# Peptides against a protein of PDB entry 4A54, part 99

Target 1, 94 residues: chain A of PDB entry 4A54
Amino acid sequence: MSVADFYGSNVEVLLNNDSKARGVITNFDSSNSILQLRLANDSTKSIVTKDIKDLRILPKNEIMPKNGTKSPSTNSTKLKSAETYSSKNKWSMD

## One batch from the design tools (peptide; made by RFdiffusion4, then SolubleMPNN)

Design b2_p29_3_s2
Fold by OpenDDE base, seed 1:
Structure b2_p29_3_s2 (fold): chain B 94 residues (1-94), chain A 29 residues (1-29)
Amino acid sequence: as target 1 above (94 residues)
Amino acid sequence: MKELIEELEKKLNESLKELEKEEEEKKKK
């Protein structure tokens, strides 16, 4: 299965620094290798895949505080056109 | 980059397999 097949899954991510993050997989940026998780507080955390030590899919019945955002039904893959996050590469040494 | 994606996919697929195993074990009880 591809990463996209796991969208909407609750996961626990163990990072290389031994910190943990729990959330729902909302997106994956293949170009930058960034996994996006929606956290329990409805914030989004971006995780660089290189920093992932391990990952566990959580069962649906585990009480993540269901903040009542209805799982949007799978249908509308509105490809909202990736607003070109202008990667302002601030790292241009000009 | 491709290698990192493949590694992530591997971790996800392995975790899914573990979850399925745990669910099957719970149903047998």
Scores: peptide ipSAE 0.556, ipTM 0.883, DockQ to the pose 0.421
Fold by OpenDDE base, seed 2:
Structure b2_p29_3_s2 (fold): chain B 94 residues (1-94), chain A 29 residues (1-29)
Amino acid sequence: as target 1 above (94 residues)
Amino acid sequence: MKELIEELEKKLNESLKELEKEEEEKKKK
């Protein structure tokens, strides 16, 4: 299979400096040999293939650590029940 | 450059083969 056949795959990349990156393959620049990953925080990381020591495709059930997807905070618009603070302004008529 | 692409493709294809093997082993248990 070509690199393009793996677009959308979730991968763990081990770099030559022993650091790791996890993300979805979104693009590959064949002219510059650069692999593009979408990370869990929705940022994009470009990795030069020359710096890749090893690579592992993750199973579909392995949840990419979602750092930054704000789960749509269902803004439960806490309808601030306008508790009508019945300001009993007790107008003392005295 | 072509060599680096071929190396990346090799790593991807090997990793896919390993994943498929693991999935088959899980189905047999």
Scores: peptide ipSAE 0.573, ipTM 0.884, DockQ to the pose 0.435
Fold by OpenDDE base, seed 3:
Structure b2_p29_3_s2 (fold): chain B 94 residues (1-94), chain A 29 residues (1-29)
Amino acid sequence: as target 1 above (94 residues)
Amino acid sequence: MKELIEELEKKLNESLKELEKEEEEKKKK
């Protein structure tokens, strides 16, 4: 499978500096070899592939500990297709 | 650059295989 086939997967990444990152794979920049993860706080972390020591895909049922609300585990991982939010900046010419 | 992509793909595919194995073992219990 290609890297793109893993978009939407929840992963734990171990870096060469022994730090860990957990998040959902949202994008991969093949030109720069950068993996993008969406973290539990909805921020995005960019990881250079060369800095990855190890990687583990987490089960879908392992709800990333959202600190707050017991959102019911509706297992519908709606792979929301990357709706390219074309930010049509409708510059209203006023 | 191509080598780094191939290494990442290898790690992802190996991890998927491990996950599938673990899920299968859980279904047999």
Scores: peptide ipSAE 0.557, ipTM 0.883, DockQ to the pose 0.485
Fold by OpenDDE base, seed 4:
Structure b2_p29_3_s2 (fold): chain B 94 residues (1-94), chain A 29 residues (1-29)
Amino acid sequence: as target 1 above (94 residues)
Amino acid sequence: MKELIEELEKKLNESLKELEKEEEEKKKK
């Protein structure tokens, strides 16, 4: 499977510096090899693929200490074909 | 760059297989 097939998966990432990050895969920048995770605090963490030592997919039943955000109901939104949302992520750092 | 993507995909796919095995083992108990 491609990286995009894992969007929405909850993962634990072990970095080369032995730090860990847990979050949901929200995006992958193939041009820069950057994996984006949404963390439990709803912040986004960008991880450069080269800094990933290892990763594991977490079982759905592992209650991430989500603060009360609803377990995203697996709305099996049929991943319709990856229309290349070339969303110009204009990160407007306003 | 392509190699790094392939490595990430490999790690993800391996992790999925491990998770599937763990789930199967839990169903057998």
Scores: peptide ipSAE 0.546, ipTM 0.883, DockQ to the pose 0.471

Design b2_p29_3_s4
Fold by OpenDDE base, seed 2:
Structure b2_p29_3_s4 (fold): chain B 94 residues (1-94), chain A 29 residues (1-29)
Amino acid sequence: as target 1 above (94 residues)
Amino acid sequence: MDELIKELEEKLNKSLEELKEEEEKKKEE
């Protein structure tokens, strides 16, 4: 399984210096072994993989950084249930 | 749900470890 399979995942990265970073995986540079995270302030942080001590995947319900990546619109085809407004206009012919 | 997240975390951490080992091997050659 490749790192690319986790693009768009919200993660917490623990670094070797015991600092933590939280963000969405946006890219991985295989030539330089750099993981790119988008942070909550829409900035990007580049992390060298050798400096990563541990990585945790955060559940989707936790605070995603706000802005740019189109959540894959699950085209939930909102089946517009055509509520057939049965306008029973009872025209009483008196 | 928690078991699936844990499996994905394990797979991701394993993929990162494999990348570190490949970098170390390239530095020794």
Scores: peptide ipSAE 0.247, ipTM 0.727, DockQ to the pose 0.063
Fold by OpenDDE base, seed 1:
Structure b2_p29_3_s4 (fold): chain B 94 residues (1-94), chain A 29 residues (1-29)
Amino acid sequence: as target 1 above (94 residues)
Amino acid sequence: MDELIKELEEKLNKSLEELKEEEEKKKEE
């Protein structure tokens, strides 16, 4: 399994200095061992893999910024759609 | 869901560790 298999995943990276970065994995430079994250402000952060202490994958239900990068069609087995609470706006026409 | 996320995290962290080890080996060589 390669780092490329996780492209488009939203992650939290814990660095060796105990700082955290959150973003979507956009690229991995294997020549320089640099992980690239797209941050919430649409900026890109480059992180050297040696500086990574730990990495956590954030659940998909956390509001990804809507930039419509087509997730590759991995066979999304029907993860049960959490109940869209359809707030029935009962517009009472009186 | 949580088990799959955990497995993916483990695989990703392992992949990153393997890359670090490979870089360290190349530096000793």
Scores: peptide ipSAE 0.249, ipTM 0.725, DockQ to the pose 0.066
Fold by OpenDDE base, seed 5:
Structure b2_p29_3_s4 (fold): chain B 94 residues (1-94), chain A 29 residues (1-29)
Amino acid sequence: as target 1 above (94 residues)
Amino acid sequence: MDELIKELEEKLNKSLEELKEEEEKKKEE
C-alpha cells in the first residue's frame, strides 16, 4: 500500500513540534519524502515526512470548505494519433 | 465506518514509517 492510495483524503497532521496542519493530500514526493497538503485557504503546504509525529484521516463530513477539489480531470490527452496519412504519392513514372 | 477509518489511518501511518526507515537506511549506506 502506498501514500498515493490516500490522495484526496482529508487529514490532520501532528508535527514533531506539536503544531497541527489540516488539509487534503494532493501529492507525495518520494524522492524528497515530502507530503503536500492543500489547506482550507487553497494554499499548498509541504511537510517533510520525518517531521510527522502522527496522521489522522478526517471524516468527509467535517466541513472543511469544499474548495472544489476538481478531481484531477484526467485530461485524457487524447493523443490524437496524428494519423499522418502518408499520402504515398504513387509517382506514376509514365 | 469508524473501524474502516482506523484501519486506513493505521495503513497510512505504517506506510509513512516504512518510508522513514528506508530514508534512514539510505543515509547509513
Scores: peptide ipSAE 0.245, ipTM 0.726, DockQ to the pose 0.068
Fold by OpenDDE base, seed 4:
Structure b2_p29_3_s4 (fold): chain B 94 residues (1-94), chain A 29 residues (1-29)
Amino acid sequence: as target 1 above (94 residues)
Amino acid sequence: MDELIKELEEKLNKSLEELKEEEEKKKEE
């Protein structure tokens, strides 16, 4: 199992200095051993894995990043009722 | 739900520990 399997997971990271960071895992740099979190303010925080004391996965319901979900305007595409143009082709029997 | 989250936490923490151990080994070689 790789760290990439947890992308999009909301986590609480406890650091060795007893500070905490909360965010969504967006990336892991394996070359530099850096975990990237997206924070609630849409900023990114880079954390060196060696500085991580413990990591907890938060349930999906707790940290909704305030993505300004502009409510997708439910463009109620008024399905304009396709006016069935009953073109009565009047067959002129001449 | 809580048991699955706990299992995922354990797997993630284990994966992070393995990465630290590999990084330490590479520093000693």
Scores: peptide ipSAE 0.248, ipTM 0.729, DockQ to the pose 0.061

Design b2_p29_4_s1
Fold by OpenDDE base, seed 5:
Structure b2_p29_4_s1 (fold): chain B 94 residues (1-94), chain A 29 residues (1-29)
Amino acid sequence: as target 1 above (94 residues)
Amino acid sequence: EEEEKKEEEEREKKTKELKKAIEEELKKS
């Protein structure tokens, strides 16, 4: 079983300084010993595994307070194709 | 209540598996 099998799991991490982090596992870098969590505010927190005192998987229904970062409605600014009507002044010299 | 207890036990099991997976991947590196 790999850590990748747990990607998307909601976890609570207790750090050695008694602070807590809650988020979804998005990545694990074994070479650098870094666990990456997506937080409720859609930011990413990198945690060094040596700083982890304890970890637990949370129920799916624990609503991480989604700070409703309104997905910026990508206002698809319709690129109004400025049809630059290049009025070709056909200078008809007759 | 029995289903909630079972789900908690499954989460505890998965938590142990995750901890083990972290430890095993760290040992391979």
Scores: peptide ipSAE 0.635, ipTM 0.907, DockQ to the pose 0.326
Fold by OpenDDE base, seed 4:
Structure b2_p29_4_s1 (fold): chain B 94 residues (1-94), chain A 29 residues (1-29)
Amino acid sequence: as target 1 above (94 residues)
Amino acid sequence: EEEEKKEEEEREKKTKELKKAIEEELKKS
């Protein structure tokens, strides 16, 4: 199993300094030992794995708190998997 | 409550698998 199998998972990372980061795993750079998270504000955070004290996968329904504004009741908008309808342009040769 | 417990157990299992995957990839690089 690879870390890539967990891309898109929402995680909470506890750092050695007791700070926490929450985000979606977007990338893992094994050569540089960097775990990349997408945060609630759509920014990216790079975390050095040596600084990770603990990590846990969060439930899909845990809405990442956006800073400051009243969390609107995020109705679980089912991210409808954008079925990329490959429009097969059937070139009808007449 | 049983369904929530099952989901939590699966999430805990996946968490362990993720931690292992990180460790294994770090060892290979």
Scores: peptide ipSAE 0.621, ipTM 0.906, DockQ to the pose 0.449
Fold by OpenDDE base, seed 3:
Formats: C-alpha cells, structure tokens, sequence
Structure b2_p29_4_s1 (fold): chain B 94 residues (1-94), chain A 29 residues (1-29)
C-alpha cells in the first residue's frame, strides 16, 4: 500500500513538541521524509516525518476548525425593535 | 452506535495502514 492511496484523507498529526496539525494529505516526499498537509486556511504545511509522534485519520465529516473563523459573535444586539406605535390619529371627521 | 463503532474501527485500521505505508516508503528511499 502506498501513502498516495491516502491522499485526500483528513489527518491529525501530533508532533514531538506536542503541537498538533490538522489537514488533508496532499503529498508525501519519501526522499526528503516530508508529509504535506493542506490546512483549513488552504495553506500547505510540510512536516518532517521524524518530528511526528503520532497521527490518525479523522472522520470525513470532521470540519477542520477554520483557524480564525471567529464565529462572528453574533452579538445579537437585540435591536429592540422600537415598536414605533404609529399612533393612528383617528381623524374623527365631525 | 454499532455503525459508528464499525466506522471508527475501520478508520483505526486505515490509520495503521497509513503508518505502515509511511514506514515502508521511508525504508525504500
């Protein structure tokens, strides 16, 4: 089985420094011992395999946390709809 | 729940296969 058979797989990589990277496997360079991941921000991260402590394939439906999509805190500023009670001036015609 | 467990087991198997593939390709180069 080749690493190429896993291209497009979403993986979590734990590095020896205890940092984590998540991305889609885009390439493997066996000559240079480099695993390439496409990250959620569409950037490419090259990881030297010797720096990998562990890796796992993630479920396909696991949305890579988009770094920096601050969920817009919908500050639901509850725009208090000022119910402008349009006082219908009932013009009494006399 | 049983289907989810089976999918997890399959994913774990694929993970082991990936690790092995990396190791084998590194040994050949």
Amino acid sequence: as target 1 above (94 residues)
Amino acid sequence: EEEEKKEEEEREKKTKELKKAIEEELKKS
Scores: peptide ipSAE 0.635, ipTM 0.907, DockQ to the pose 0.392
Fold by OpenDDE base, seed 2:
Structure b2_p29_4_s1 (fold): chain B 94 residues (1-94), chain A 29 residues (1-29)
Amino acid sequence: as target 1 above (94 residues)
Amino acid sequence: EEEEKKEEEEREKKTKELKKAIEEELKKS
């Protein structure tokens, strides 16, 4: 079996510094010992295999951690729909 | 619960296969 058979698989990589990376395997360079992951932000991360402490294949339904680029909190300006209180002016016809 | 356990066992098997594939390709380079 080749690493190419696992291209498109979601993986979690534990690094020697105890940091984690999650992404889809896009490439493996055996000559340079580099595993390439596509991250949730569509960027590519190159990981040297010597820096890998452990790895696992994730379920297809697991949400990839968003790199802490502050998604601009789109302050969903809660458009307070000004409920136009239709003041029913009860026009009393005299 | 039994189906989830089988899926986890299959993922564990695939993970072992991936680790082996990486090791084997590194040994050939």
Scores: peptide ipSAE 0.635, ipTM 0.906, DockQ to the pose 0.403

Design b2_p29_4_s2
Fold by OpenDDE base, seed 4:
Structure b2_p29_4_s2 (fold): chain B 94 residues (1-94), chain A 29 residues (1-29)
Amino acid sequence: as target 1 above (94 residues)
Amino acid sequence: EEEKKKEEEEREEKTKKLKEAIEKELKKA
């Protein structure tokens, strides 16, 4: 099993400085030991693995808190699965 | 409640697998 199998998973990372980061795993650079997370504000955070104290996968229904709103809005924002609508261009053969 | 417990257990297992995958790939790099 590879880390790539977990891309798209929502995770909480506890760092050695006791700070926390929450985001979706977008990439893992094994050569540089960097885990990349997409945050709620669509920014990317790069975390050096040596700085990780603990990591856990969050439930799918847990919404990433947007930076700045104090309210833990328990609003389960359904991560709209990017339904790749494959627009089947049905070529109408006349 | 049982379904929630099962989901939590599955999540914990996935978390373990993720940690193992990270460690494995770091060792290979």
Scores: peptide ipSAE 0.616, ipTM 0.905, DockQ to the pose 0.484
Fold by OpenDDE base, seed 3:
Structure b2_p29_4_s2 (fold): chain B 94 residues (1-94), chain A 29 residues (1-29)
Amino acid sequence: as target 1 above (94 residues)
Amino acid sequence: EEEKKKEEEEREEKTKKLKEAIEKELKKA
């Protein structure tokens, strides 16, 4: 199993300084020992693994703490499945 | 309640697997 299998997972990272970061795993650079998280504000935070005291995967239902800015309503962008209305132009051949 | 417990256990297992994956990849690098 690779770290890439967990991309998109929401995690809480506890750092050695007792600060916490929450975000979605977007990348892991093993060569540089860097875990990248996308934060609630859509910024990216790079965390050196040696600075990680602990980490946990958060439940899917745990809303990342909205910094006082209105958590963007996760508009569930209902990916409106573009119902490609294949407008079958029924070209009535007459 | 049992379903929540199962979900939590699954999450804990996934967390463990993630940690193991990180450690494994760091050792290979």
Scores: peptide ipSAE 0.621, ipTM 0.905, DockQ to the pose 0.462
Fold by OpenDDE base, seed 2:
Structure b2_p29_4_s2 (fold): chain B 94 residues (1-94), chain A 29 residues (1-29)
Amino acid sequence: as target 1 above (94 residues)
Amino acid sequence: EEEKKKEEEEREEKTKKLKEAIEKELKKA
């Protein structure tokens, strides 16, 4: 089995400095010993394999940690559904 | 509970296979 068979898998990488990185495996460069992860902010992180203390595949439903850079507030323009207040003006024709 | 345990075991096995694949490709380079 090749590393390419795991492209698209969510992984948690524990580094030798006890920091953690979480992302999707996008590439592996065996010649340079580099594992590439796509992070939650859509950036790419290159990790040298010698710096990896441990690695695990995450369950599909696990949320990736947000790196502290301001996730662009997708201004979900709350489409204010214009509640058409049908003001039933009861015009009394008296 | 048994289904969750099975899924965790499968994920652990996949993790092992990934580690082995990395090691194998590094040795060939």
Scores: peptide ipSAE 0.638, ipTM 0.905, DockQ to the pose 0.407
Fold by OpenDDE base, seed 1:
Structure b2_p29_4_s2 (fold): chain B 94 residues (1-94), chain A 29 residues (1-29)
Amino acid sequence: as target 1 above (94 residues)
Amino acid sequence: EEEKKKEEEEREEKTKKLKEAIEKELKKA
């Protein structure tokens, strides 16, 4: 099984500094050890694997903050799958 | 409640598989 099989999954990443990031897995660069997440505010966060303490796949009903907050402590929006998100994203090619 | 428990177990298993996939690809790189 490859990481690509999990593209579109909503995940929470716990970093070594105990901060958290939440988003949809959009890419994994094994050569550079970078996991990419699409956040609720449509931005992309690149996380170096060595900075990851732990990660978990979130329930489908999980809601994330839209204002770029890493934790569900503020206004939240339900994330769609990577396929749906990519289709409406301005950076989508097709 | 049983359905929710099953869903959580499946999610935990998927999480484990994701972690394993990351480790596997990092070792191959």
Scores: peptide ipSAE 0.600, ipTM 0.904, DockQ to the pose 0.455

Design b2_p29_4_s3
Fold by OpenDDE base, seed 2:
Order: structure tokens, then C-alpha cells, then sequence
Structure b2_p29_4_s3 (fold): chain B 94 residues (1-94), chain A 29 residues (1-29)
């Protein structure tokens, strides 16, 4: 069994510095021993295998935690729907 | 409960196989 058999798997990697990375395995460079993960923000992280303390495969249904890069506050400009106040001009016919 | 336990065991086995695959590459290098 090769690392390539696990391409597309979602994994959590614990690094030697006790930091964690979560992503989908996209590639493995055997020459340099580098594991490539696609992160939740669609960026690619390269991890040197010697820096891995532990790893686990995650279930398919686990949502990758968005690392707190400030989601650009989509200033949802609340387009204040200008409530067109239909001024019902009550034309009082006298 | 039994279905979740089976899925967890399958993931654990897959994890073990991945670790072994990485280890083999490191030992061959």
C-alpha cells in the first residue's frame, strides 16, 4: 500500500511543535518526503514528514475547521431594502 | 452505536496503514 492510495483522504496532522493541520492529501513527494495538504481555505500546505508527530484520517462528514484567518468580514452591506413605503395617499373623495 | 464503532475501527485501521506507508518511504530514503 502506498501513500497515493490515500489521496483525497481528510487528515489531521499533529506536528512536533504541537501545532495541528487539517486537510485533504493531494500529493506526496517521495524524493523530499513532503506531504501536501489542501486546507479549508483552498491553500496548499507542504509538511515535511519528519516534522509529523502523529496523524489520523478523519471521517468524511467532519467539517474542516476554518483556521481563524479573519473571514474577511463580508461587510454584508445590508442593502437596506428601501422599504418603499407605499404612501397610500388616501384620496378622500369629498 | 455498533455502526459508529465499526466506522471508527475502519478509520483507525486506515490510519495505521497510512502511517506504515509513510514509514516505509522514510526507511527506503
Amino acid sequence: as target 1 above (94 residues)
Amino acid sequence: KEEKEKEEKELEEKTKKLKEAIKKILEES
Scores: peptide ipSAE 0.573, ipTM 0.884, DockQ to the pose 0.366
Fold by OpenDDE base, seed 5:
Structure b2_p29_4_s3 (fold): chain B 94 residues (1-94), chain A 29 residues (1-29)
Amino acid sequence: as target 1 above (94 residues)
Amino acid sequence: KEEKEKEEKELEEKTKKLKEAIKKILEES
């Protein structure tokens, strides 16, 4: 069985520093032993496998609180192209 | 209740398999 068989699984990872990470397994780099998780904010976290103290697969129904990172509404500031109406002052030379 | 217990057991087994898969990769390195 390969780590790839668990892609798409939601996992909680306990690190050696007692920090926790939760995310979906998106990739595993076997050459470097790096586990990649997609977090609730859609960012990717790379975890070195040697730093893992423990891990568990979470049930599908544990909705990771989507930190509603409001996608910054790129208010496309419509750069109103200030049509600089160059009022060509028609200098009427009389 | 029985269905929840089955699901928890399945998750535990999957977790064990994942840990074993990771361990194998670490041992091959």
Scores: peptide ipSAE 0.573, ipTM 0.884, DockQ to the pose 0.332
Fold by OpenDDE base, seed 1:
Formats: C-alpha cells, sequence, structure tokens
Structure b2_p29_4_s3 (fold): chain B 94 residues (1-94), chain A 29 residues (1-29)
C-alpha cells in the first residue's frame, strides 16, 4: 500500500513541535519525503514526513472545520470597557 | 453505536496503513 492510496483522505497531522495540521492529502513527494495537505482555506501545506510525530485519518463526515479559528478561548478577559469617561466638555456657554 | 464503532475501527486501520506506508518510504530513503 502506498501513500497515494490515501490521496483525498482528510488527516490530522501532529508535528514534532506539537503543532497540528489538518487537511486533505493531495500529494506525496517520495523523493523529498514531503506530504502535501490542502487546508481548509485551500492553501497547500507541505510537511516533511520526518517532522510528523503522529497522524490520523479523519472521518469523511467531519466537516473540515473551516479554519474557524478556534481562537483559543482566549479567556475573553472582559477588557472592562474602560468607561470612556465621556469627559462632558461642559462648554459653558456664557 | 455499532456502526460508529466499525467506522472508527476502519479509520484506525486505515491510519495504521498510512503510517506504515510513510514509514516504509522513510526507511527506504
Amino acid sequence: as target 1 above (94 residues)
Amino acid sequence: KEEKEKEEKELEEKTKKLKEAIKKILEES
């Protein structure tokens, strides 16, 4: 079985730096050992296979999460809207 | 539930095969 047999599969790749990439396998460059993924934004990411810590094939029905930035729940620190003290410029008309 | 479990197992097997395919290429390079 070759990597080509998995073209079109949606995969999640865990890299050695603990970053993750998710996309569809579009190509594998065997000469350079590079896995190419099409990401949700239609960009292509090239991953050197030696940098892969782990990978998994995702279910077809998993809607490629639109890069909905799961913004890390940045704890929306309610930036307390600094009460814009509307300095009532009391223009004293005399 | 059983269908989901089957699908998960299939995905796991496919994943394993993909990993093996990548590993073989790395070992041959």
Scores: peptide ipSAE 0.574, ipTM 0.884, DockQ to the pose 0.354
Fold by OpenDDE base, seed 4:
Order: sequence, then C-alpha cells, then structure tokens
Structure b2_p29_4_s3 (fold): chain B 94 residues (1-94), chain A 29 residues (1-29)
Amino acid sequence: as target 1 above (94 residues)
Amino acid sequence: KEEKEKEEKELEEKTKKLKEAIKKILEES
C-alpha cells in the first residue's frame, strides 16, 4: 500500500512542535518526504514527514472547520436602478 | 453504536496503514 492510496483522505497531523494541521492529502513527494495537505481555506500546506509526531484519518463527514472568514456581508447595496430619465426631447417641428 | 464502532475501527486500520506506508518511504530514503 502506498501513500497515494490515501489521496483525498481528510487527516489530522500532529507535528513535533505540538502544532496541528488538518487537511486533505493531495500529494506526497517521496523524494523529499513531503506530505501536502489542502486546508479548509483552499491553501496548501507542505509538511516534512520527519516532523510528524502522529496522524489520524478523519471521518469523511467531518466538515473541515471553515475558518469563519466572515464572508464580507455582501451588503447587497441595492443598486438603485438608475431611473434612466428618458428625457423625451419633444422636438417641436415648427 | 455498532455501526459507529465499525467505522472507527476502519479508520484506525486505515490510519495504521497510512503510517506504515509513510514509515516505509522514510526507511527507503
């Protein structure tokens, strides 16, 4: 079994510095021993495998916590439909 | 409860296999 068999799996990685990363396995660089994770913000994090203290595969149903980037409230500024004042230029034919 | 336990065991087994795959690559490098 290869690491490639786990592409698309959602994983939690515990690093040696006790930091955690969560993401989907997108790639593994065997030459450099680098695991690539797609994070909830669609960024890619590269993790050196030797820095991994522990990892686990998460259930598919665990929604990656979207960093609540407050979606800028698209204040639907009601673009007031500029009333095209069709100025009826009444060309008075004299 | 039984279905959840099966899923957890499956995830644990998959996790073990992934760890083994990574370890093998590290040993071969």
Scores: peptide ipSAE 0.574, ipTM 0.885, DockQ to the pose 0.357

Design b2_p29_4_s4
Fold by OpenDDE base, seed 1:
Structure b2_p29_4_s4 (fold): chain B 94 residues (1-94), chain A 29 residues (1-29)
Amino acid sequence: as target 1 above (94 residues)
Amino acid sequence: KEEEEKEKKELEEKTKELKKAIEEELKKA
């Protein structure tokens, strides 16, 4: 089985510094030992595999923490929830 | 509850497979 078979999977990565990253696996570079995750804010995080202490696949229904939920990990970087401006297309029917 | 435990177990197995895949590809690189 290849890592590519898991592309699109939502994972939690525990790093050696005890920080956590959550995202969707988008790429794996075996030559450079880099796992790439797409984060909730659509940014890409490259993680060197040697820095990974542990990882787990998350259930699909586990809502990628929208910015606001305090995951109990101590360094809650407040991911500012991008206010999805719901453009209310006010279709004024006259 | 039983279905939830089954799903959890499935995710655990998939996680093991992913870890193994990473290790195998790193060894080939």
Scores: peptide ipSAE 0.617, ipTM 0.906, DockQ to the pose 0.509
Fold by OpenDDE base, seed 4:
Structure b2_p29_4_s4 (fold): chain B 94 residues (1-94), chain A 29 residues (1-29)
Amino acid sequence: as target 1 above (94 residues)
Amino acid sequence: KEEEEKEKKELEEKTKELKKAIEEELKKA
């Protein structure tokens, strides 16, 4: 199994300085030992693996806390499955 | 409660797998 298999997973990272970061895994650079997270504000945070004390995968339903703004009540807008309108181009052969 | 415990366990196992994957890729680099 590779780290790439976990891309898109929401994780909480505990750093050696006891700070925490939460984000979605977007990339892992093994050569430079960097784990990249997309944060709730859509910014990217690069974390050096040596600075990681612990990490855990979070449930998909855990909303990443947006800094400061009252998380709008995520009314679970049911992402209506984009009905792939297969526009059947009915090629009428005249 | 049982479903929540199962989900928690699954996440724990996935977390272990992720940690292992990180470690293995770092060793190969």
Scores: peptide ipSAE 0.627, ipTM 0.906, DockQ to the pose 0.478
Fold by OpenDDE base, seed 3:
Structure b2_p29_4_s4 (fold): chain B 94 residues (1-94), chain A 29 residues (1-29)
Amino acid sequence: as target 1 above (94 residues)
Amino acid sequence: KEEEEKEKKELEEKTKELKKAIEEELKKA
């Protein structure tokens, strides 16, 4: 099994400095010993494997903690589906 | 609860596999 088989997996990485990173595995560079994660803010973090103290795969349903950047209130811009009121111009036949 | 425990166990196993895969690829590099 290769690391590539786990691409797209959500993981929590505990670093040697006791900091944590959460993200989706996007790439692994074995030559440079770098694990790449896509973070909740869509940025990419490169982690040197030697700095990893522990790693775990998270459930798919586990919402990556949005970094305390206030989840931009996805104002659910309720894309009001512009109900294109297709005003069916009732063709008045005369 | 049983299903949740099974899922947790599966994730643990996958985690072990991932760790092993990382280690193996690093050894080959």
Scores: peptide ipSAE 0.633, ipTM 0.907, DockQ to the pose 0.445
Fold by OpenDDE base, seed 2:
Structure b2_p29_4_s4 (fold): chain B 94 residues (1-94), chain A 29 residues (1-29)
Amino acid sequence: as target 1 above (94 residues)
Amino acid sequence: KEEEEKEKKELEEKTKELKKAIEEELKKA
């Protein structure tokens, strides 16, 4: 079995500094000992294998935690849906 | 509970296989 068989799997990686990374396995470079993960923000993180303390495959239904980098406040310009008040013109037919 | 335990066990086994695959590919490089 190869690491490529696990591409697309969601994993949690525990690093030697006790930090955690969660992402989808996109690539493994055996020559350079690098595991690549796609994170929840669609960025790619390269992890050197020697820095990995532990890893586990996550269930498909687990939501990747958004690391608290300030999501740029997408100013959701509340497009005020102009409630087109359908003025029911009550045409009183006299 | 039984289905959850089965899924957990399956993920644990897949995790072991992944770890082994990483180790084996690193040894061949």
Scores: peptide ipSAE 0.632, ipTM 0.907, DockQ to the pose 0.396

